# Ledger of designs, part 5: peptides against a protein of PDB entry 3C66

Target 1, 189 residues: chain A of PDB entry 3C66
Amino acid sequence: KSWANLFEKNDFFFRYKFYLEITAYTRGSDEQHLKWSGLVESKVRLLVMKLEVLAGIKIAHPFTKPFESSYCCPTEDDYEMIQDKYGSHKTETALNALKLVTDENKEEESIKDAPKAYLSTMYIGLDFNIENKKEKVDIHIPCTEFVNLCRSFNEDYGDHKVFNLALRFVKGYDLPDEVFDENEKRPSK

## One batch from the design tools (peptide; made by RFdiffusion4, then SolubleMPNN)

Design b1_p8_5_s3 (from b1_p8_5 with S1M D3S)
Fold by OpenDDE base, seed 3:
Structure b1_p8_5_s3 (fold): chain B 189 residues (1-189), chain A 8 residues (1-8)
Amino acid sequence: as target 1 above (189 residues)
Amino acid sequence: MDSFIIDL
């Protein structure tokens, strides 16, 4: 059982040329983030179903587990920076200016009581039907409807200072480092 | 802001 789950993980981030990243952000408590990210995760299947019916999409395959991270986030500008820089290998190095919260450092006084941004990221692998000569698949509508569905669930999720939700289209070679194991090589361009 | 970065 454990080996099958490991093999499914290893092939997923190499199987597709294109991915949709869905990141739930929370600048607040861990409890607030658990509620928000859990809601977003529960709705991802509805987004997949809406993507699969688009004429340009051949396959929309969700990865089953979120990736979780948290940063010390003292300012609103830092929170905006996290949302801008996260989710791309080209830009994620800018996050090194912030303190990543780890199991090893979470009990340090400077980190324990600090304002935090929490991130939970879901991935959807995308295969496109190129044969239809449609140069562009518009996924904007399904994505916007998904965000509106998540944010409308509770009035508190309308507070962009606390709760955010971003969808990013990325190529497999530009996926964040978090999706690859230490021994895995990034897909080439 | 919800940035849909969809560079297709």
Scores: peptide ipSAE 0.134, ipTM 0.787, DockQ to the pose 0.266
Fold by OpenDDE base, seed 2:
Structure b1_p8_5_s3 (fold): chain B 189 residues (1-189), chain A 8 residues (1-8)
Amino acid sequence: as target 1 above (189 residues)
Amino acid sequence: MDSFIIDL
């Protein structure tokens, strides 16, 4: 079975019980977001390498394609809300209060010139060495090192009003709806 | 910050 078949979308989000989400946020231009998200994406493999050497981690498998979304984001409070609510099926419904930018609506006058938040999300599937049911795995260090690596790359990425980076640990049943196709059923608990 | 401590 080719390596390519291991990265097919359909199986990836059903294969693991646990995922690490890496979301790059930009409240600014699409060009600013492209630079920021491209940087973050380019560093994900370094995070994977740091996760794989942890004794409790059996597999850290990156999904190779980012998920892209954008919202009309008039205020800083809206941007904070996006960062709080995005990345979990339990909370993502709160984002319905904001206008999702789509290919169908992006040319509307009310959306075209509106302030936007851009999101690029990378996923890492995690499998753990569950020999001892009580082993806590702490991924804080590699995650913090990753965030620091991305933010320190350019001085502009220190501006939290524009650029943010969040890492979220989620269970497969709590993945955002965006990872599933319309005909796919969300994993059960 | 969601705890990066994974309770398995």
Scores: peptide ipSAE 0.178, ipTM 0.804, DockQ to the pose 0.695
Fold by OpenDDE base, seed 4:
Structure b1_p8_5_s3 (fold): chain B 189 residues (1-189), chain A 8 residues (1-8)
Amino acid sequence: as target 1 above (189 residues)
Amino acid sequence: MDSFIIDL
């Protein structure tokens, strides 16, 4: 089970030059995050379907498993910083200023009862039809419709202080470190 | 929201 999952993971993050990251953020309870992230994850297939019909997209393949992380998030500014810095290798080092919650530290008194930001990140690998002389593909409409679809599901998901949803277009060489194993070299430019 | 315009 572990090796097959590693192989599927590793192959996926080397298969495409481009990825769309979908991150559900929650500054609140684990229960709030589970509901929010579960909703977002349930809608990813609809985004994929809308991407696949765009002129210039050849393939939109979702990675089936979310990446889960959580940080101690004492302030709203910390939560904004997480949303700004997460999801890119260029910027993710800024998150080292925050305490990452791990299985090893989650029971520590300073972490257990601390305010937390929870993150669930889904990935879509993208392949493009370059031959169609389209130098540009606009994915704005599908992405905006997806965000609106998720946020409109429950009135509570309109509270940007608690619930956020970001879509980020990332090149394979700029994927977060979380998608690679310790012995794995990230894709080159 | 970052640029959803992908330059290929």
Scores: peptide ipSAE 0.179, ipTM 0.811, DockQ to the pose 0.699
Fold by OpenDDE base, seed 5:
Structure b1_p8_5_s3 (fold): chain B 189 residues (1-189), chain A 8 residues (1-8)
Amino acid sequence: as target 1 above (189 residues)
Amino acid sequence: MDSFIIDL
């Protein structure tokens, strides 16, 4: 059975204490974002393979579907704010200052023609080997190699004004609200 | 802003 078929959304975000969040950002067209996020998504399996061979990592389990969101993003400062605040429950409330694009509002004139930031977010659940509690697992190397792999694929992806890629280590209690259904309770500390 | 951040 592929990893993809093993876990329904419902328990993935409760199974692990730790997650690696991978967000592809695009301030531009939906077509630009589709190409960029599709590239990033296609490489996540290579990152998983590099994480799994680290002595401190017991399991690196990717969630199979990206989370897609978009915001009205009129300025470069708004785009920087999105990249700073997104991906943590502690900080995501700052995004309420921006207009979230939804299926219900996307045809509104003020939203349709507005500059947008697009986000595609992939999650990897992490389980660590407890016996090595003293050894910090350095995940910076495989993560940096992953970013470099994605950014070097096309010269256009070097434009940080349009294309960005962030990796965040997140605790289960600090996951964004988007990963939980309305009836689900956030994991406690 | 750094496009890549890991906080452990």
Scores: peptide ipSAE 0.071, ipTM 0.760, DockQ to the pose 0.198; fails the geometry check

Design b1_p8_6_s1 (from b1_p8_6, 3 letters changed)
Fold by OpenDDE base, seed 2:
Structure b1_p8_6_s1 (fold): chain B 189 residues (1-189), chain A 8 residues (1-8)
Amino acid sequence: as target 1 above (189 residues)
Amino acid sequence: MDSFIIDL
């Protein structure tokens, strides 16, 4: 079975019980977001390498394609809300209060010139060495090192009003709806 | 910050 078949979308989000989400946020231009998200994406493999050497981690498998979304984001409070609510099926419904930018609506006058938040999300599937049911795995260090690596790359990425980076640990049943196709059923608990 | 401590 080719390596390519291991990265097919359909199986990836059903294969693991646990995922690490890496979301790059930009409240600014699409060009600013492209630079920021491209940087973050380019560093994900370094995070994977740091996760794989942890004794409790059996597999850290990156999904190779980012998920892209954008919202009309008039205020800083809206941007904070996006960062709080995005990345979990339990909370993502709160984002319905904001206008999702789509290919169908992006040319509307009310959306075209509106302030936007851009999101690029990378996923890492995690499998753990569950020999001892009580082993806590702490991924804080590699995650913090990753965030620091991305933010320190350019001085502009220190501006939290524009650029943010969040890492979220989620269970497969709590993945955002965006990872599933319309005909796919969300994993059960 | 969601705890990066994974309770398995």
Scores: peptide ipSAE 0.178, ipTM 0.804, DockQ to the pose 0.705
Fold by OpenDDE base, seed 5:
Structure b1_p8_6_s1 (fold): chain B 189 residues (1-189), chain A 8 residues (1-8)
Amino acid sequence: as target 1 above (189 residues)
Amino acid sequence: MDSFIIDL
């Protein structure tokens, strides 16, 4: 059975204490974002393979579907704010200052023609080997190699004004609200 | 802003 078929959304975000969040950002067209996020998504399996061979990592389990969101993003400062605040429950409330694009509002004139930031977010659940509690697992190397792999694929992806890629280590209690259904309770500390 | 951040 592929990893993809093993876990329904419902328990993935409760199974692990730790997650690696991978967000592809695009301030531009939906077509630009589709190409960029599709590239990033296609490489996540290579990152998983590099994480799994680290002595401190017991399991690196990717969630199979990206989370897609978009915001009205009129300025470069708004785009920087999105990249700073997104991906943590502690900080995501700052995004309420921006207009979230939804299926219900996307045809509104003020939203349709507005500059947008697009986000595609992939999650990897992490389980660590407890016996090595003293050894910090350095995940910076495989993560940096992953970013470099994605950014070097096309010269256009070097434009940080349009294309960005962030990796965040997140605790289960600090996951964004988007990963939980309305009836689900956030994991406690 | 750094496009890549890991906080452990």
Scores: peptide ipSAE 0.071, ipTM 0.760, DockQ to the pose 0.183; fails the geometry check
Fold by OpenDDE base, seed 3:
Structure b1_p8_6_s1 (fold): chain B 189 residues (1-189), chain A 8 residues (1-8)
Amino acid sequence: as target 1 above (189 residues)
Amino acid sequence: MDSFIIDL
């Protein structure tokens, strides 16, 4: 059982040329983030179903587990920076200016009581039907409807200072480092 | 802001 789950993980981030990243952000408590990210995760299947019916999409395959991270986030500008820089290998190095919260450092006084941004990221692998000569698949509508569905669930999720939700289209070679194991090589361009 | 970065 454990080996099958490991093999499914290893092939997923190499199987597709294109991915949709869905990141739930929370600048607040861990409890607030658990509620928000859990809601977003529960709705991802509805987004997949809406993507699969688009004429340009051949396959929309969700990865089953979120990736979780948290940063010390003292300012609103830092929170905006996290949302801008996260989710791309080209830009994620800018996050090194912030303190990543780890199991090893979470009990340090400077980190324990600090304002935090929490991130939970879901991935959807995308295969496109190129044969239809449609140069562009518009996924904007399904994505916007998904965000509106998540944010409308509770009035508190309308507070962009606390709760955010971003969808990013990325190529497999530009996926964040978090999706690859230490021994895995990034897909080439 | 919800940035849909969809560079297709």
Scores: peptide ipSAE 0.134, ipTM 0.787, DockQ to the pose 0.251
Fold by OpenDDE base, seed 4:
Structure b1_p8_6_s1 (fold): chain B 189 residues (1-189), chain A 8 residues (1-8)
Amino acid sequence: as target 1 above (189 residues)
Amino acid sequence: MDSFIIDL
């Protein structure tokens, strides 16, 4: 089970030059995050379907498993910083200023009862039809419709202080470190 | 929201 999952993971993050990251953020309870992230994850297939019909997209393949992380998030500014810095290798080092919650530290008194930001990140690998002389593909409409679809599901998901949803277009060489194993070299430019 | 315009 572990090796097959590693192989599927590793192959996926080397298969495409481009990825769309979908991150559900929650500054609140684990229960709030589970509901929010579960909703977002349930809608990813609809985004994929809308991407696949765009002129210039050849393939939109979702990675089936979310990446889960959580940080101690004492302030709203910390939560904004997480949303700004997460999801890119260029910027993710800024998150080292925050305490990452791990299985090893989650029971520590300073972490257990601390305010937390929870993150669930889904990935879509993208392949493009370059031959169609389209130098540009606009994915704005599908992405905006997806965000609106998720946020409109429950009135509570309109509270940007608690619930956020970001879509980020990332090149394979700029994927977060979380998608690679310790012995794995990230894709080159 | 970052640029959803992908330059290929």
Scores: peptide ipSAE 0.179, ipTM 0.811, DockQ to the pose 0.710

Design b1_p8_6_s2 (from b1_p8_6 with D3S V5I)
Fold by OpenDDE base, seed 4:
Structure b1_p8_6_s2 (fold): chain B 189 residues (1-189), chain A 8 residues (1-8)
Amino acid sequence: as target 1 above (189 residues)
Amino acid sequence: SDSFIIDL
């Protein structure tokens, strides 16, 4: 990665205390995932626009590059586990039970033709207008509208066995390891 | 159900 890409990445994931993760999941072909994730990514700007107008949100800043990962996913239970555990540093270690697909191993016979779950994750950094320490911000509506918008685009995207979309609110200290470089320390609580 | 209610 260029120094500029590292700087932009590192600055982004330290800039905010709060993030919204948007993960498109596909248990199927790479082609299916490219279509699904591409659709989701194309709609993120609409979610940002809806977040920006909420009372208590000062900034909703999208990180423009997705994070891509894939796992060998033999069963539906494995796929559910991925969706449950991914996106939080507290829980992501459970994914070590699955085979991560890498550039080094993707051509291995045991991996090449194996069922896979593909993940594309987008991040939105959030800054809040905390005038009063008691203010709750409800992002349920824009998040639900976003999910519905993506899933309603094609009938195939209604199949939860293949296509999933999760939105997760996370604190900066609980971001997945993938967003940090090896030499970086996680944000403190 | 992920709580989309953010306690700040």
Scores: peptide ipSAE 0.200, ipTM 0.823, DockQ to the pose 0.717
Fold by OpenDDE base, seed 2:
Structure b1_p8_6_s2 (fold): chain B 189 residues (1-189), chain A 8 residues (1-8)
Amino acid sequence: as target 1 above (189 residues)
Amino acid sequence: SDSFIIDL
């Protein structure tokens, strides 16, 4: 299969049992988010390289496109809730308490000028070396190094009220609904 | 953090 076929959306989110989600959060302007998310996205390949050298990891494949979403986020508590609930099918329904910004509603007066949280999410599909008798793989070091690399790039990214970065290990059956098309069935357990 | 330990 060509490299192009390896990263088609429909195949990617069904190919792996495990995914690492990398979400850049911004509670601020679209311009702030574009800078922050663009930085994070530019560094994902370095995380992949660090994951691939781990003895328990057979494959770390990045999905090449971010998933973009934004919510009306009037309070800090709402922003904390977004960061807690986003990135898992089990918890994402809690986000229905917030107004999702869409192309259809973004020009509404109540939404246009509202405080927003922006989200950009990158995915890495993971395959593991089961044969290596490693019952556990620790990805803490490369993930922490990645977060530190992104956060230390600019002093402004130290403001956790505006900029956040989360890495979440997720099973394929617990991926957010956003990764599947309307006609696609979520992977079973 | 337990969030980065993958049980295989």
Scores: peptide ipSAE 0.206, ipTM 0.829, DockQ to the pose 0.615
Fold by OpenDDE base, seed 3:
Structure b1_p8_6_s2 (fold): chain B 189 residues (1-189), chain A 8 residues (1-8)
Amino acid sequence: as target 1 above (189 residues)
Amino acid sequence: SDSFIIDL
């Protein structure tokens, strides 16, 4: 029974041609990030419901587990770079210029007390109606409403220097490496 | 600004 649930999870990033990534960013404390990302994650179901009612969307399927990472982020420019480069296989290699925080290195003095950017990413698999392939499905509206909903929850979340929220539309072949196991091959173009 | 990158 446990194995069947594992196999259903393994195919998620191969089932769809298109994904919506929802990333909560925090440049601050782990406590600040936990509150912010937890809020964002709690609202994802509302975004899914708004996507599912769009005529061009056949399926909006959320992946239930967040992907989490953190980087040493000494400057605001580094934080902007993270937000620009993260979430695409084409651009994520630019993040190699930053120190990734891991369980192995988090206690190093140079990392422990360093300013950090925290990331939590949720994924939605999207299937589109073929008949509407000519009609641009405007997902900007439900996405903007979602961001406004999250940002309006607390006045502190209006500080873009600390808290950010990005939604990225990606093709399955351009998903970040984090979504694939070491033995999994990235979908071909 | 919160960037919605939707390349449809």
Scores: peptide ipSAE 0.161, ipTM 0.805, DockQ to the pose 0.272
Fold by OpenDDE base, seed 5:
Structure b1_p8_6_s2 (fold): chain B 189 residues (1-189), chain A 8 residues (1-8)
Amino acid sequence: as target 1 above (189 residues)
Amino acid sequence: SDSFIIDL
């Protein structure tokens, strides 16, 4: 089966027990976000290569498409809240306090000119070759190197008030609702 | 705040 058939959305979020989420955040313009997220996305393959060579990682498989969302984000505290709560089913309900920007509401006067936080999220499915439940794979080094690589590409990307990058390790049952279609059931624990 | 989060 060609690698291309592995990129069908249909089973990717059910194949692995563990995922690494890579979220590029931008509190600014759509143009700023397109540049930032495009850079991050262009580097994900380098992170995959670094993960695949770690002892205890059997497979690191990237999903091919980003998940895009945006929120009205009037304050810095709202932006911090988005970064804290996004990327986990346990915490994502807190984002309901913010206005999600949709195709239906984007032209509303209260939304059109409002400050926005943009999110682009890439997913890597992880399979571990760990015989003993006590052994943990440390992915800190390749993840830190990846963040440093993205942040150092342009001086503007050092501004944490505008540009952020988070890597979150999640279990398949704790993936955000956005990864599942309306008819799909979330994996059980 | 440091925006980079690794949760293992």
Scores: peptide ipSAE 0.075, ipTM 0.776, DockQ to the pose 0.162; fails the geometry check

Design b1_p8_7_s1 (from b1_p8_7 with F5Y)
Fold by OpenDDE base, seed 5:
Structure b1_p8_7_s1 (fold): chain B 189 residues (1-189), chain A 8 residues (1-8)
Amino acid sequence: as target 1 above (189 residues)
Amino acid sequence: SELIYDSR
């Protein structure tokens, strides 16, 4: 199947057993987040290229669209909690303690002017070479290089209180609910 | 879920 056909949401999150999640976090303005997330998103293709050349990786396929979310985030502890709990079905329920900003509620007085954490998440589907199952594929190096590339672009991105970037390896059955439609059943183990 | 890298 052509690369273009894999960009359809319908099967992407069922196609692979493993995914790499790339999440850009911003606790600040929407403008700050737009710049930060836009930068990260613009560099994802470079990470894919670095992953594809690893002997243990058969396919590294990016999903084309980011997943966007924002939470009311009044404290630094809340921001840390978001970064700790987001990106896994096992832990994402903890985020229910925070107010999710939606199109329906964004104009409410309690939300409109509240401090916010913005999240933009890109997904890469991973297929590994079975013959190399004996060899643990280490994706740490390319992932670290990617983060360094993004962080080094602007000195402002060195402020970890505002800007953060996380890469998480996730099994298909543990993907966040956001990737599935209401009528879709998450993959089983 | 396994965290590969966290910039925090």
Scores: peptide ipSAE 0.125, ipTM 0.823, DockQ to the pose 0.934
Fold by OpenDDE base, seed 1:
Structure b1_p8_7_s1 (fold): chain B 189 residues (1-189), chain A 8 residues (1-8)
Amino acid sequence: as target 1 above (189 residues)
Amino acid sequence: SELIYDSR
């Protein structure tokens, strides 16, 4: 299948057993997040290239569009909670304790001027070689190199109170709800 | 899920 066909939201989130989630976090302004997330997104293709050459990985296919969300984030503890709980269906319900910013509520006085955490998430579908089904494929090296590349691009991105970047390995049945349409059923184990 | 890397 052509790469072009994988870039559309078709069966992408049903095709693979495993996914790598790349999430850029910003607790600050929308402008700060646009710069940070844009940088991260621009480098994802380099990570894909590094994953593809690993002996244990048969396929690494990126989903081309980021998923975006924002939460009211009044405290640093809230920001830590977001980063801890986001990216897994098992834990994402904890985020219900925070106010999700939507197009419908963004102009409300209590939300408009509130501190916010912005999230942009890219997904990579992974297919592993059968020979390594029992052997752990180590993807930590390319992932760490990717984070270092993004963080070192600008000195301002060294402020972990504002800018963060996380990579999470997720099984298809544990993908966040955001990747599925309302009428789609989550993949089973 | 498994956290591969967290920059925090």
Scores: peptide ipSAE 0.209, ipTM 0.873, DockQ to the pose 0.923
Fold by OpenDDE base, seed 3:
Structure b1_p8_7_s1 (fold): chain B 189 residues (1-189), chain A 8 residues (1-8)
Amino acid sequence: as target 1 above (189 residues)
Amino acid sequence: SELIYDSR
């Protein structure tokens, strides 16, 4: 099963020119993030269904596994910065100013009890109908409906200081480094 | 990249 999963991963991030990134953010506890991200992830299928019925979209293919990361996040400004810079290869280097939490460093005293921002990101590969090049596909409606669905599940998720959700349209050559293995070459423009 | 929706 491992080789099949690797093959699917490698092909997925090279297969499409366009991707939709869905990122759940939590500045709080791991438990809070698990609940929030789990909810968001559980609803992605519904978003895919709404995207697939759009006339300009030929395929909306979800990647099955989330990408997980966490950063030491001492301030609200740091949390805003993470949300601004994450999700694009062009801007993600700004995150190097923050301490990435890893399995190797998570038990360090300076990291263990520090405020953290957690990120879970789902990807949808998009293929558009060429014949509809004249009609700009507006994906804002289904995306907004998706966010409203997630946010309305629990009143606590209305706290934007803790819980956030972003959807970003990204070209394949601008995908974050996290989606590629060290031996993989990033797609060119 | 293009931000489609941000809940902030």
Scores: peptide ipSAE 0.274, ipTM 0.891, DockQ to the pose 0.939
Fold by OpenDDE base, seed 4:
Structure b1_p8_7_s1 (fold): chain B 189 residues (1-189), chain A 8 residues (1-8)
Amino acid sequence: as target 1 above (189 residues)
Amino acid sequence: SELIYDSR
């Protein structure tokens, strides 16, 4: 098992003050999403490697399993809303306006054939070298390189109406509810 | 949260 596999969910999302969320979005078919998210997920290790070599980053540990969700997404505006609101506890309640696709409802006629937005989210726990106040850690560089790497793999991934990729820096107390079990208390500020 | 990169 890779060192990344040593972290259990419950421990991982309480271990770090900061997380990098990598979300692959697809408004299209499940097949399209599987290809896109699979590609993104396959490249996360490269991002981790780039983060680890930054002087200001002490630790960059990926959580090995993606979080999967899908919504009925009838409009482009809905797709934009999903991308705006997902990934933060502060804003995720806005997603309640959309129909979440579940195993229980996926076969319903109103859902089965509806346009979907698919989300796959990977998490990287971050620990910074705070003592070196003089070194500004710019994680934008490796993140941009990562996105470019993913987007350049196939020309189809240039279609932002279908495929999107977001990287969000999130504090532990602002992680989405999906990362916690029902009985777990969210980290405090 | 801080959006680091948005490909949209």
Scores: peptide ipSAE 0.302, ipTM 0.902, DockQ to the pose 0.930

